# Peptides against a protein of PDB entry 6D0Y: the designs that were tried, part 46

Target 1, 225 residues: chain A of PDB entry 6D0Y
Amino acid sequence: ETEDHLESLICKVGEKSACSLESNLEGLAGVLEADLPNYKSKILRLLCTVARLLPEKLTIYTTLVGLLNARNYNFGGEFVEAMIRQLKESLKANNYNEAVYLVRFLSDLVNCHVIAAPSMVAMFENFVSVTQEEDVPQVRRDWYVYAFLSSLPWVGKELYEKKDAEMDRIFANTESYLKRRQKTHVPMLQVWTADKPHPQEEYLDCLWAQIQKLKKDRWQERHIL

## One batch from the design tools (peptide; made by RFdiffusion4, then SolubleMPNN)

Design b2_p13_8_s1 (from b2_p13_8, 7 letters changed)
Fold by OpenDDE base, seed 3:
Structure b2_p13_8_s1 (fold): chain B 225 residues (1-225), chain A 13 residues (1-13)
Amino acid sequence: as target 1 above (225 residues)
Amino acid sequence: SSLEELLQKVESL
């Protein structure tokens, strides 16, 4: 494959085809593996780019990376390292929307056997530990809780299957924080009161309620969060 | 693991 052709194949995977998505991904993984000796750096850059810029294809690209990791473990490791570097850069640049998406992407890589469950649990433990930091803005604490909770739809099932005790501890700490955090900004943004239909909740409280429901439903989604 | 160390380092930002 030529370099330009590889770009086209990677960008267009998951589009309408006569073959199944699974067959297309397996085929593409084979093509990419064969071209790693000549185009490893280019393939790595392309995968990192589409992973960041095409969020609608998150599960497609995590699956593709999972297939590649199974074929070439070293390449899978290099990809994860690149994504971690990108997460660090996003945080440094105050690009919190990209950062939270990257956490979600990394979370789904656990399902694809690229990242080990204990590693993801350790990351989330560190996220929630920020709630205990002194002399920091609440917005920092809130963001890490948001990043944790908003990623659970992609990895909560796997983490509870393998690390239920550790996850319960993280949940308890999260709940404790949500009960004690300041919420005075909510009334200024609320259109509806508790007495009206569809009362507005504080955004983290709302997300927490959704995640608690998802957990109660054994991580089986009834609707997209 | 090296991956765990990388993930932990990100949290310090």
Scores: peptide ipSAE 0.035, ipTM 0.743, DockQ to the pose 0.017
Fold by OpenDDE base, seed 4:
Structure b2_p13_8_s1 (fold): chain B 225 residues (1-225), chain A 13 residues (1-13)
Amino acid sequence: as target 1 above (225 residues)
Amino acid sequence: SSLEELLQKVESL
């Protein structure tokens, strides 16, 4: 395969086809595996790029990486390392939107057997530990809690199946932080009707409530979070 | 912990 052809194949995977998505992903994984000896660096770069720039195809590319990892374990490891490096760069640049998406992507890689559950638990322990930092802005503490909670729809089931005790500890620490943090009042977001006024819930409290419900529902998603 | 320490821990995963 030429480099241009590989780019086309990787970018177009998941589009309408006569074959199933699973069949197309297996086929593409086979093509990419065969081309790794010649185009490893290019394939790695392409996958990192589409993983970052095409969030609508998150599960497609995590699945593809999972298939590649099963065929070539070393490549899977190098891909994870590249994504972790990108996460580091995003955090250093204060690009929080990219960073939270990367955490979500890494979370779904656990479901694809690319990242071990204990490693993801350790990452989330590190994130929630930021809530214990002194002399830092609350926005920093809030963001790491947000990154953790907003990623749980993609990995919460797997982590609780394998590391329930550790996850419960992280949840307890998160809950404790949410109770003691300062909440931002946004009166302008209150919906006032003649007979039924209600305030807008604070975003982290709202997310926490959604995740608690998801956990209660055994991580079966009923509504879009 | 500092951001650098956190990043180092993340990289070790």
Scores: peptide ipSAE 0.028, ipTM 0.713, DockQ to the pose 0.015
Fold by OpenDDE base, seed 5:
Structure b2_p13_8_s1 (fold): chain B 225 residues (1-225), chain A 13 residues (1-13)
Amino acid sequence: as target 1 above (225 residues)
Amino acid sequence: SSLEELLQKVESL
């Protein structure tokens, strides 16, 4: 019954309340902290589950984990480890949609002071380094670039504030790759309008342009990407 | 690089 209660609290956080979201999250963090001695494994599993299954609540759960990490540093570490394991499992299973979301989730954990900026930079360096791998399909190289670029709306500001030189290097490597890669999908994704047929911009080139604009705008989003 | 190598640096920090 207590476990069911915890599940209900975790799943329903962020729903309409008389109190502010911040107050509710602080309250829930306190409740969860108090229950960690008896229900750590259950709480960990629940948080991992909702983090994966409720993408619309990404910032709610990253914030909650941030609050828990501040109260119990060991638990925060265990959560990150669990999410990294899940990312590995998703990649091994070729579940690239889940994998890219997990990278985004981890990216937002940097803002919540759960993951250090240097660690995230190192992850992105590793991702972009895949573009230098020999004898691998371009789709593999493209995916890691996509995972990097698509996560920057959540963490680009923080990383450039703390690791600007390293980020510039990653950007230079990314740009170099995008210039030399083959754009085979563009001809197949032509949009036919009544007036004139036009080729749709290649998805990575489009994303790159969006991220470059976001960077130029000092990482202040005007539109949801 | 292997998947393990890719994430090793992050796990070590």
Scores: peptide ipSAE 0.030, ipTM 0.726, DockQ to the pose 0.016
Fold by OpenDDE base, seed 2:
Structure b2_p13_8_s1 (fold): chain B 225 residues (1-225), chain A 13 residues (1-13)
Amino acid sequence: as target 1 above (225 residues)
Amino acid sequence: SSLEELLQKVESL
């Protein structure tokens, strides 16, 4: 495949096709694998780019990378390294929205067998350890907790299956932090019903409650139509 | 800095 064609294929994967998504991804993985000897750097850059710029296709690209990793382990490793480097750059640049997304992307790569569960646990341990840092703004601590919690829908099941004890420790530390952190009560216009007041819950507390429920539900999300 | 240490740890994954 030509370089331009590779770009087109990578960007358009997951779009409407007569074939199944799985078939298309497998086909594309085969094409990319075949072209790695000549276009490894280009393919790597393209995948990193679309991973970052097309968040709506997160699971498509994580799956694609998973397929590629299965075919070429070295390439998978290089991709992870590139994404981690990008995460570092995002954090350094205070681009927290991108950083959170990248953490989520990396989290889903665990499901795709690109990143080992213990490595992801270690990352989250590092994130939650920020809550123990002294002389740092709470917003920093909150962000790392948010990055951890908000990524669990993508990886919590796998991590608890593989590293339940370690995850429980992380959860305990997170819970402890959430209990002791300063909560900003945003005076929101509370919609009060006569029988059930709906107080505005702090966003991390709300997220924590959601994650606790998800954990209780064995990490199965129920989609309500 | 603690941030630098964290970033290094993340890189070591």
Scores: peptide ipSAE 0.028, ipTM 0.715, DockQ to the pose 0.015

Design b2_p13_8_s2 (from b2_p13_8, 7 letters changed)
Fold by OpenDDE base, seed 4:
Parts: sequence; C-alpha cells; structure tokens
Structure b2_p13_8_s2 (fold): chain B 225 residues (1-225), chain A 13 residues (1-13)
Amino acid sequence: as target 1 above (225 residues)
Amino acid sequence: SSLEELLKKVESL
C-alpha cells in the first residue's frame, strides 16, 4: 500500500459500505499490520491524527487500534505513548477541549483491551487528587473532575466490573469536592415562565447527577449525556 | 508532577 492509499483507507473507515463495519475494521487492521514493517511511523502518525481530529469516529478508531494491538502489541503500546504525549502537550498548552477528548479516547481504549483497567483507575485517581492541591485555581480542580466524570460513559462499566472498590473511593473524593467547591451563579440563565420558574443547574453538579444516574442504571446509557 | 509519573506508567502498559 502507498502512503496516500493508507491515509485514504484510515480516513474513510466507517463510511457506508456493502460490508459490515466489523468486517471493514478487520480488513483494515490486516492491511495496516502488513504495512507496519514499511510504514510504521506513518501509520502511527495517521492514527494519532484521526484520533484527535475526528471525534465523531471515536469508537471506530479505538476499535481499530484494539484490533491492531491484538495483532502487534508493540504498536499498540507506541500508539498509547503517542496519545499520552499529546495529552501532556494539550495540558501544557491549556487546550482543555482537546485534552478532555483525549482522556475519553484513552478511556474507550480500555474497552478495546489496549489499556488495562488498573492503569485507567490510576489515571483517574491522579486526576481527582488535583482537587487536594493547595494554592491552585478552582478552574484547574474543576477541569480534572470534569475530565474524569465526562469520560465515565465510555469506561465506567469496565472499571466498576474490575475495580469497584477503587472507583468508589474516587467517587467519594469527587463528591466531597463537589460539596465544598464554590459554585458560579448565572441568574441570566434562569428560565422564567409565568407559573414555572426554572433555575439553571451548575454544570459540574449537573454532570455529577447524570453520572450518578448512569451508575445507578448499571452503566446502561438511556440518554445522551 | 504526579500526573506525569502516572502517565508514564500508562505508557508502559
């Protein structure tokens, strides 16, 4: 395969086809595996790029990486390293939107057996530990809690199946922080009708409530978060 | 940072 052809295949995976998505992903994984000896660096770079720039295809690319990891474990490790490096760069650049998406992507890689559940738990423990940092802006503490909570729809089920006690500890710490943090009041976002005033809930409290419901529902998603 | 150290551990998986 030429480099241009590989780029086309990787970018177009998941598009309408006569074959199933699973079949297409297996086929692409086979093609990429065969080309790793010649195009490893290019394939790695392409996968990192589409993982970052095409959030609508998150599960497609995590699955693809999972398939590749099963075929070539070293490549899977190198991909994770590249994504972690990108996460660190995003955090250093204060690119919080990219950073939170990367955390979600890494979270879904747990489901694809690329990242071990204990490692993801450790990452989330580290995120929530930021809430205990002294002399830092609340926005920093809030972001790491947001990154943790907003990633749970992709990995909460797996983590609670394997590390329920550790996850409960993280949840307890999160709840404790949310109770003591300062809340921003936005009166202008209150919806007033003649007979039914509706206050806007604070975004982290809202997310927490959604995640608590998801947990109660045994991580079966009923509504879009 | 503690986060950087932990991220290095994830890289080893």
Scores: peptide ipSAE 0.030, ipTM 0.724, DockQ to the pose 0.018; fails the geometry check
Fold by OpenDDE base, seed 5:
Order: C-alpha cells, then sequence, then structure tokens
Structure b2_p13_8_s2 (fold): chain B 225 residues (1-225), chain A 13 residues (1-13)
C-alpha cells in the first residue's frame, strides 16, 4: 500500500494543484528522501519508469531528481547510472527514439546539477567522434550527430558557459561532417514536396541551421524546436 | 567503437 502511494505521488506530480510546482516538488523530494531507507529500489525504479514513459514531464522529473540529488547524493548517482544503463540497452536494441530522448533527459540533468558539464561534454565528444569511424553505415554517424544536436536546446547554454572551447571543437567537427556526408533524404522527400522554390532541407542540415540560430540567439529559445 | 567504449569516459567522470 505504501509502495502504491509512492507510485501515485510520483506519477501525479506536476498536475494541477493549489500550490506551486516548485513547492510540490520540494515536498515530494522530502517525502521520497524519508522513504529511501525502506523503498530506495522501488523509488529508483519508479523514477526511471516515469522518466522514460512520460516525456511531457521531462523538466518536472529532472528537477525532482535534482532535488533528491541535493538531499542524497548517492541516490542521484545511482539514478544517473540507471539511466545510462537504459541508454545502453536502448542502443543495443536499436530503439533509437528512446535513446535520443534519454540523451535529452540526461542533458537536462546538467541544468539540475545532477550531471557535471564536463561529463556531458565528454559524452557529446564521444558521439561526434562516431563520425570519424571507418566502415560504418552513415545512418549510424547521422544518428549520433542528431542525438547531440537535438539535445542542445536543453544544455547548450550551460555547456558553452563552462566549456566554450571544447564545444567549439565539437561544433567544428560536426560542421565538417555535415559538409562531407551524403544527403540522400532530400531527393527522396522532394518527390512528395511541392515547395518551390524552397525545397525541403535535409533533416540534419535543417537541425544544424536551427541550432546555429539558437547559438546566435545566446541559447534563448523563441520557438519550440 | 563499441557502445561500452562510447560511454566509458562519461562513466569514469
Amino acid sequence: as target 1 above (225 residues)
Amino acid sequence: SSLEELLKKVESL
């Protein structure tokens, strides 16, 4: 019954309340902290589940984890480890939609002070380094670039504030790859698009342009990407 | 690179 209660609290956080979201999250963090001695594994599993299954509540759950991490540093570490394991499992299973979302979730955890900026930079360096792999399908290279670029709206500001030189290097490598890669999607999609004289841009080129604009705007979003 | 190698650096930090 207590476990069911915890599940209800975690699943319903962020719903309409008389109190502010911040107050509710702080309250829930306190409740969860108090229950960690008895229900750590259950709480960990629940948080991993809702993080994966409720993408509309991404910032709610990253904030909650941030609050829990501040109260119990070990738990925050265990959560990150669990999410990294899940990312590995998703990639092994070729579940690229889940994988890219998990990268985005991890990216926002940097803002919540759960993951250090240097660690996220290192992850993105590793992702972009896949573009240098020999004898691999371009779709693999493209996916890691996509995972990097599509996560920057959540963490680009923080990373450039702390690791600007390293980020510039990653950007240069990304740009170099985008210039040399084969663009096969545009010709195929153009068969179905009537937008003349503005043909549909290739999806990575389009995303790159959006991220460059976001960077130029000092990572202040005007539109949801 | 293997998936394990890809994430190794992040896990070590």
Scores: peptide ipSAE 0.028, ipTM 0.716, DockQ to the pose 0.016
Fold by OpenDDE base, seed 3:
Structure b2_p13_8_s2 (fold): chain B 225 residues (1-225), chain A 13 residues (1-13)
Amino acid sequence: as target 1 above (225 residues)
Amino acid sequence: SSLEELLKKVESL
């Protein structure tokens, strides 16, 4: 495959095809593996780029990386390192939307056997530990809680299956923080009151309630969060 | 693991 052709194949995976998505991903993984000796750096850069810029294809690209990792473990490691570097850069640049998406992407890599469950649990423990930091803005504490909670739809099932005790501890700490944090409501955005059928909740409280429901449903989604 | 160390480093930001 030529370099330009590889770019086209990677960008277009998951589009309409006569073959199944699974077959296309397996085929593409084979093509990419064969071209690693000549185009490893280019393939790595392309995968990092589409992973960041095409969030609608998150599960497609995590699956592709999972297939590649099974074929070439070193490449899988290099990809994870690149994504961690990108997460670091996003945080430094105050690009919190990209940062939270990258946490979700890394979370789904656990399901694809690229990242070990204990490693993801350790990351989330570190996230929630920020709530205990002194002399820091609440917005910092809130963001890490948001990043944790908003990633659980992608990895909560796997983490509770393997690390239930550790996850329960993280949940307890999260709940404790949410109860004691300062809550702010914007009147202009408030359409509903407590007396209406659909009272408005503070955004983290709302997310917490959704995640608690998801957990109660054994991580089986009834709707997209 | 090296991955865990990388993840911890990112959290310090």
Scores: peptide ipSAE 0.034, ipTM 0.742, DockQ to the pose 0.017; fails the geometry check
Fold by OpenDDE base, seed 2:
Structure b2_p13_8_s2 (fold): chain B 225 residues (1-225), chain A 13 residues (1-13)
Amino acid sequence: as target 1 above (225 residues)
Amino acid sequence: SSLEELLKKVESL
């Protein structure tokens, strides 16, 4: 495939096709693998770019990378390194929205067998350890907790299956932090019913409650129509 | 800085 064609293929994967998504991804993985000897750097850059710029296709691209990693382990490693580098750059640039998305992307790569569960656990341990840092703004601590918690829908199941004890420790530390952190009560118009008041809950507390429920539900999300 | 240390740890994954 030509370089321009590769770009088109990578960008358009997951769009409407006569073939299944799985078939298309497998086919594309084969094409990309074949072109790695000539276009490794280009393919790497393209995948990193679409991973960042097309968040709606997160699972498509993590799956694609998973397939590629299975075919070429070295390439998978290089991709992870590139994404971690990008995460680092995002954090340095205070681009927290991109950073949290990248953490989520990396989290889903665990499901795709690109990143080992222990490595992701270590990352989250590092994130939650920020809550123990002295002389740092709470917003920093909060963000790392948020990055951790908000990524668990993508990886919590796998991490608990592989590293339950370690995850429990992280959860305990997170819970401890959430209990002791300063909470800002935003004066919002609260909806009150006679029988059930709906107080405003702080966003991290709310997220924590959601994650606790998800954990209780064995990490199975129930979608309501 | 603690941030730098964290970033190094993340990079080591």
Scores: peptide ipSAE 0.027, ipTM 0.706, DockQ to the pose 0.015

Design b2_p13_8_s3 (from b2_p13_8, 7 letters changed)
Fold by OpenDDE base, seed 3:
Structure b2_p13_8_s3 (fold): chain B 225 residues (1-225), chain A 13 residues (1-13)
Amino acid sequence: as target 1 above (225 residues)
Amino acid sequence: SSLEELLQQVESL
């Protein structure tokens, strides 16, 4: 494959095809593996780019990376390194929207057997530990809780299957924080009162309720969060 | 610093 053709194949994967998505991903993984000796750096850059810029294809690209990791473990490691570097850069640049998406992407890589469950649990333990930091803005604490909770739809099932005790501890700490955090900003944004049929909840409380429901449903989604 | 350490651990996988 030529370099330009590789770009086209990577960008267009998951689009309408006569073949199944699974077949297309397996085929593309084979093509990319064969071209790694000549185009490793280009393929790595392309995958990192589409992973970041095409969030609607998150599961497509995590699956593709999972297939590539199974074929070439070193390449899978290099990809994870690149994504971790990007997460660090996003945090340094205060690009919190990209950062939370990258955490979600990394979370789904656990399902694809690219990242080990214990490593993801350790990351979430670190995120929730920020809630215990003194002399920091609440917005910082809230963001790390948001990053954790908003990633659970992609990895909660796997983490509870392998690390249930550790996850329960993280949940307990999260719940404790949510009960004690300041919520005075909510009334200014609320359109509905508690007496109305559809009262507005604080955004983290709302997310927490959704995640608790998802957990109760054994991580089987009834609707997209 | 702790976040960086954990990110480094994930990076090494």
Scores: peptide ipSAE 0.036, ipTM 0.752, DockQ to the pose 0.018
Fold by OpenDDE base, seed 1:
Structure b2_p13_8_s3 (fold): chain B 225 residues (1-225), chain A 13 residues (1-13)
Amino acid sequence: as target 1 above (225 residues)
Amino acid sequence: SSLEELLQQVESL
């Protein structure tokens, strides 16, 4: 009965209510904290499940975890460990869509003060270091660059505020890789406008250009990536 | 293990 109630509360957070979302999240964090002594494992499993299965509620659940971490640091740590294990499992299973989402989720946890900026920088350093691996398919190198770049809208501001020198190094390495990698070139693939036809950019080059623009704009998002 | 250590292990997969 209590477990079903907790599941309902966790799954329905962010839905329409008489109270603000912030108030509801604070209230839920208080309820969950009070139940941790008896239901820690259940709550942990529930949060991991909804975080994974409801990507549309990413910021809701990262915020909730941030609030819980502030109340119970041990639980916050256990949650992060569980999510990292899930990321490892996704990579082993070649579930790259889930894996990239989990990287994004972990990235937003930095903003929620659950993951330290240096730890996330270290993860991204490792991701970009894959570009230096020999005798591996380019698709592997490309994926880790994609996972890094596609996560920066969620965490780039925070990382540059705290670790600008390290981030600049990662960017330089990324740029170097993008310049030297093999690109699929089809001359007939062009975007046509009324006045100026232009070649379609390769997806990583396009993403790189978007991230460079975002960085230039001080990480204030002005368009949908 | 530290959070940083766990994060660093992701690349090896």
Scores: peptide ipSAE 0.038, ipTM 0.753, DockQ to the pose 0.017
Fold by OpenDDE base, seed 2:
Structure b2_p13_8_s3 (fold): chain B 225 residues (1-225), chain A 13 residues (1-13)
Amino acid sequence: as target 1 above (225 residues)
Amino acid sequence: SSLEELLQQVESL
């Protein structure tokens, strides 16, 4: 495939097709694998770019990378390295929205067997350990907790299946932090019903409650139409 | 930082 054609294929994967998404991804993985000897750097850059710029296709690209990793383990490693580097750059640039997304992307790569569960657990241990740092703003601590919790929908099941004890420790530390952190009560117009007051819950507390429920539900999300 | 070191370990996968 020509370089321009590769770009088109990578960008358009997951769009409407007569074939299944799985078939298209497998086909594309085969095409990309065949072109790695000549276009490895280009393919790597393209995948990193679309992974970052097309968040709506997160699972498509993680799956694609998973397929590529299965075919070429070295390439998978290089891709992870590139994404980790990008995460570091995002953090350095205080681009926290991108950073959170990248953590989520990396989390889903665990499901795709690109990143080992223990490595992701270690990453989250480090994130939650920030809550124990002295002389840092709470916003920093909160962000790392948020990055951890907000990524669990993508990887919590796998991590608990593989590293339940370690995850429980991380959860305990997270819970402890959430209990002791300063909560900003945003005076929101609380909608009160006579029978059920709906107090405004702090966003991390709300997220924590959601994750606890998800954990209780064995990490199965129920989609309500 | 400890985070950077860990991220480097993840890179070595």
Scores: peptide ipSAE 0.035, ipTM 0.752, DockQ to the pose 0.018
Fold by OpenDDE base, seed 4:
Structure b2_p13_8_s3 (fold): chain B 225 residues (1-225), chain A 13 residues (1-13)
Amino acid sequence: as target 1 above (225 residues)
Amino acid sequence: SSLEELLQQVESL
């Protein structure tokens, strides 16, 4: 297929079709596999681009990469390397919104059997270890905790099924940090009604409470986080 | 950095 056709196929996957999404993804994976000998670099670049620019299709593209990885393990590895490189670049550029999304994307790749559970645990151990760094801004420590917690809806179930003891240690360290960190008070965000004052909860404490509930519910999502 | 080293480990697994 032509490069333009590949771009169209990759960008439009998951759109309304007469076939199931699973069938379309399997078909596309087959097409891409067949074209890897001629268009490997182009396909890799396209997948990295759509993974970053189309967050609404996160699970579509992680699944597609999972299917490709099953067909061509080397390509799956190269894709992960490219995404890790992009994560490093985002962190260096202080692009925290892109960085946290990339962590979430990598997290869902664990479910797609592209990244091993122990590798993701090691990444999260490293993130939470930032809370122990001295002479750094709290915003740095908070961001890595946020990146960890905000990614758990996509990978928490898998990690606790395979690495429960290690995850419990990470959780204990996270909880310890959250108890000792300075909280930002935003009085202007307090909702005052005549009979019912409602204080705004701090964002990391709120996220922690949501993740603790999700964990208690055995990682079955009941509400949008 | 320690983060960069661990991210490299993820690339290998």
Scores: peptide ipSAE 0.036, ipTM 0.754, DockQ to the pose 0.018

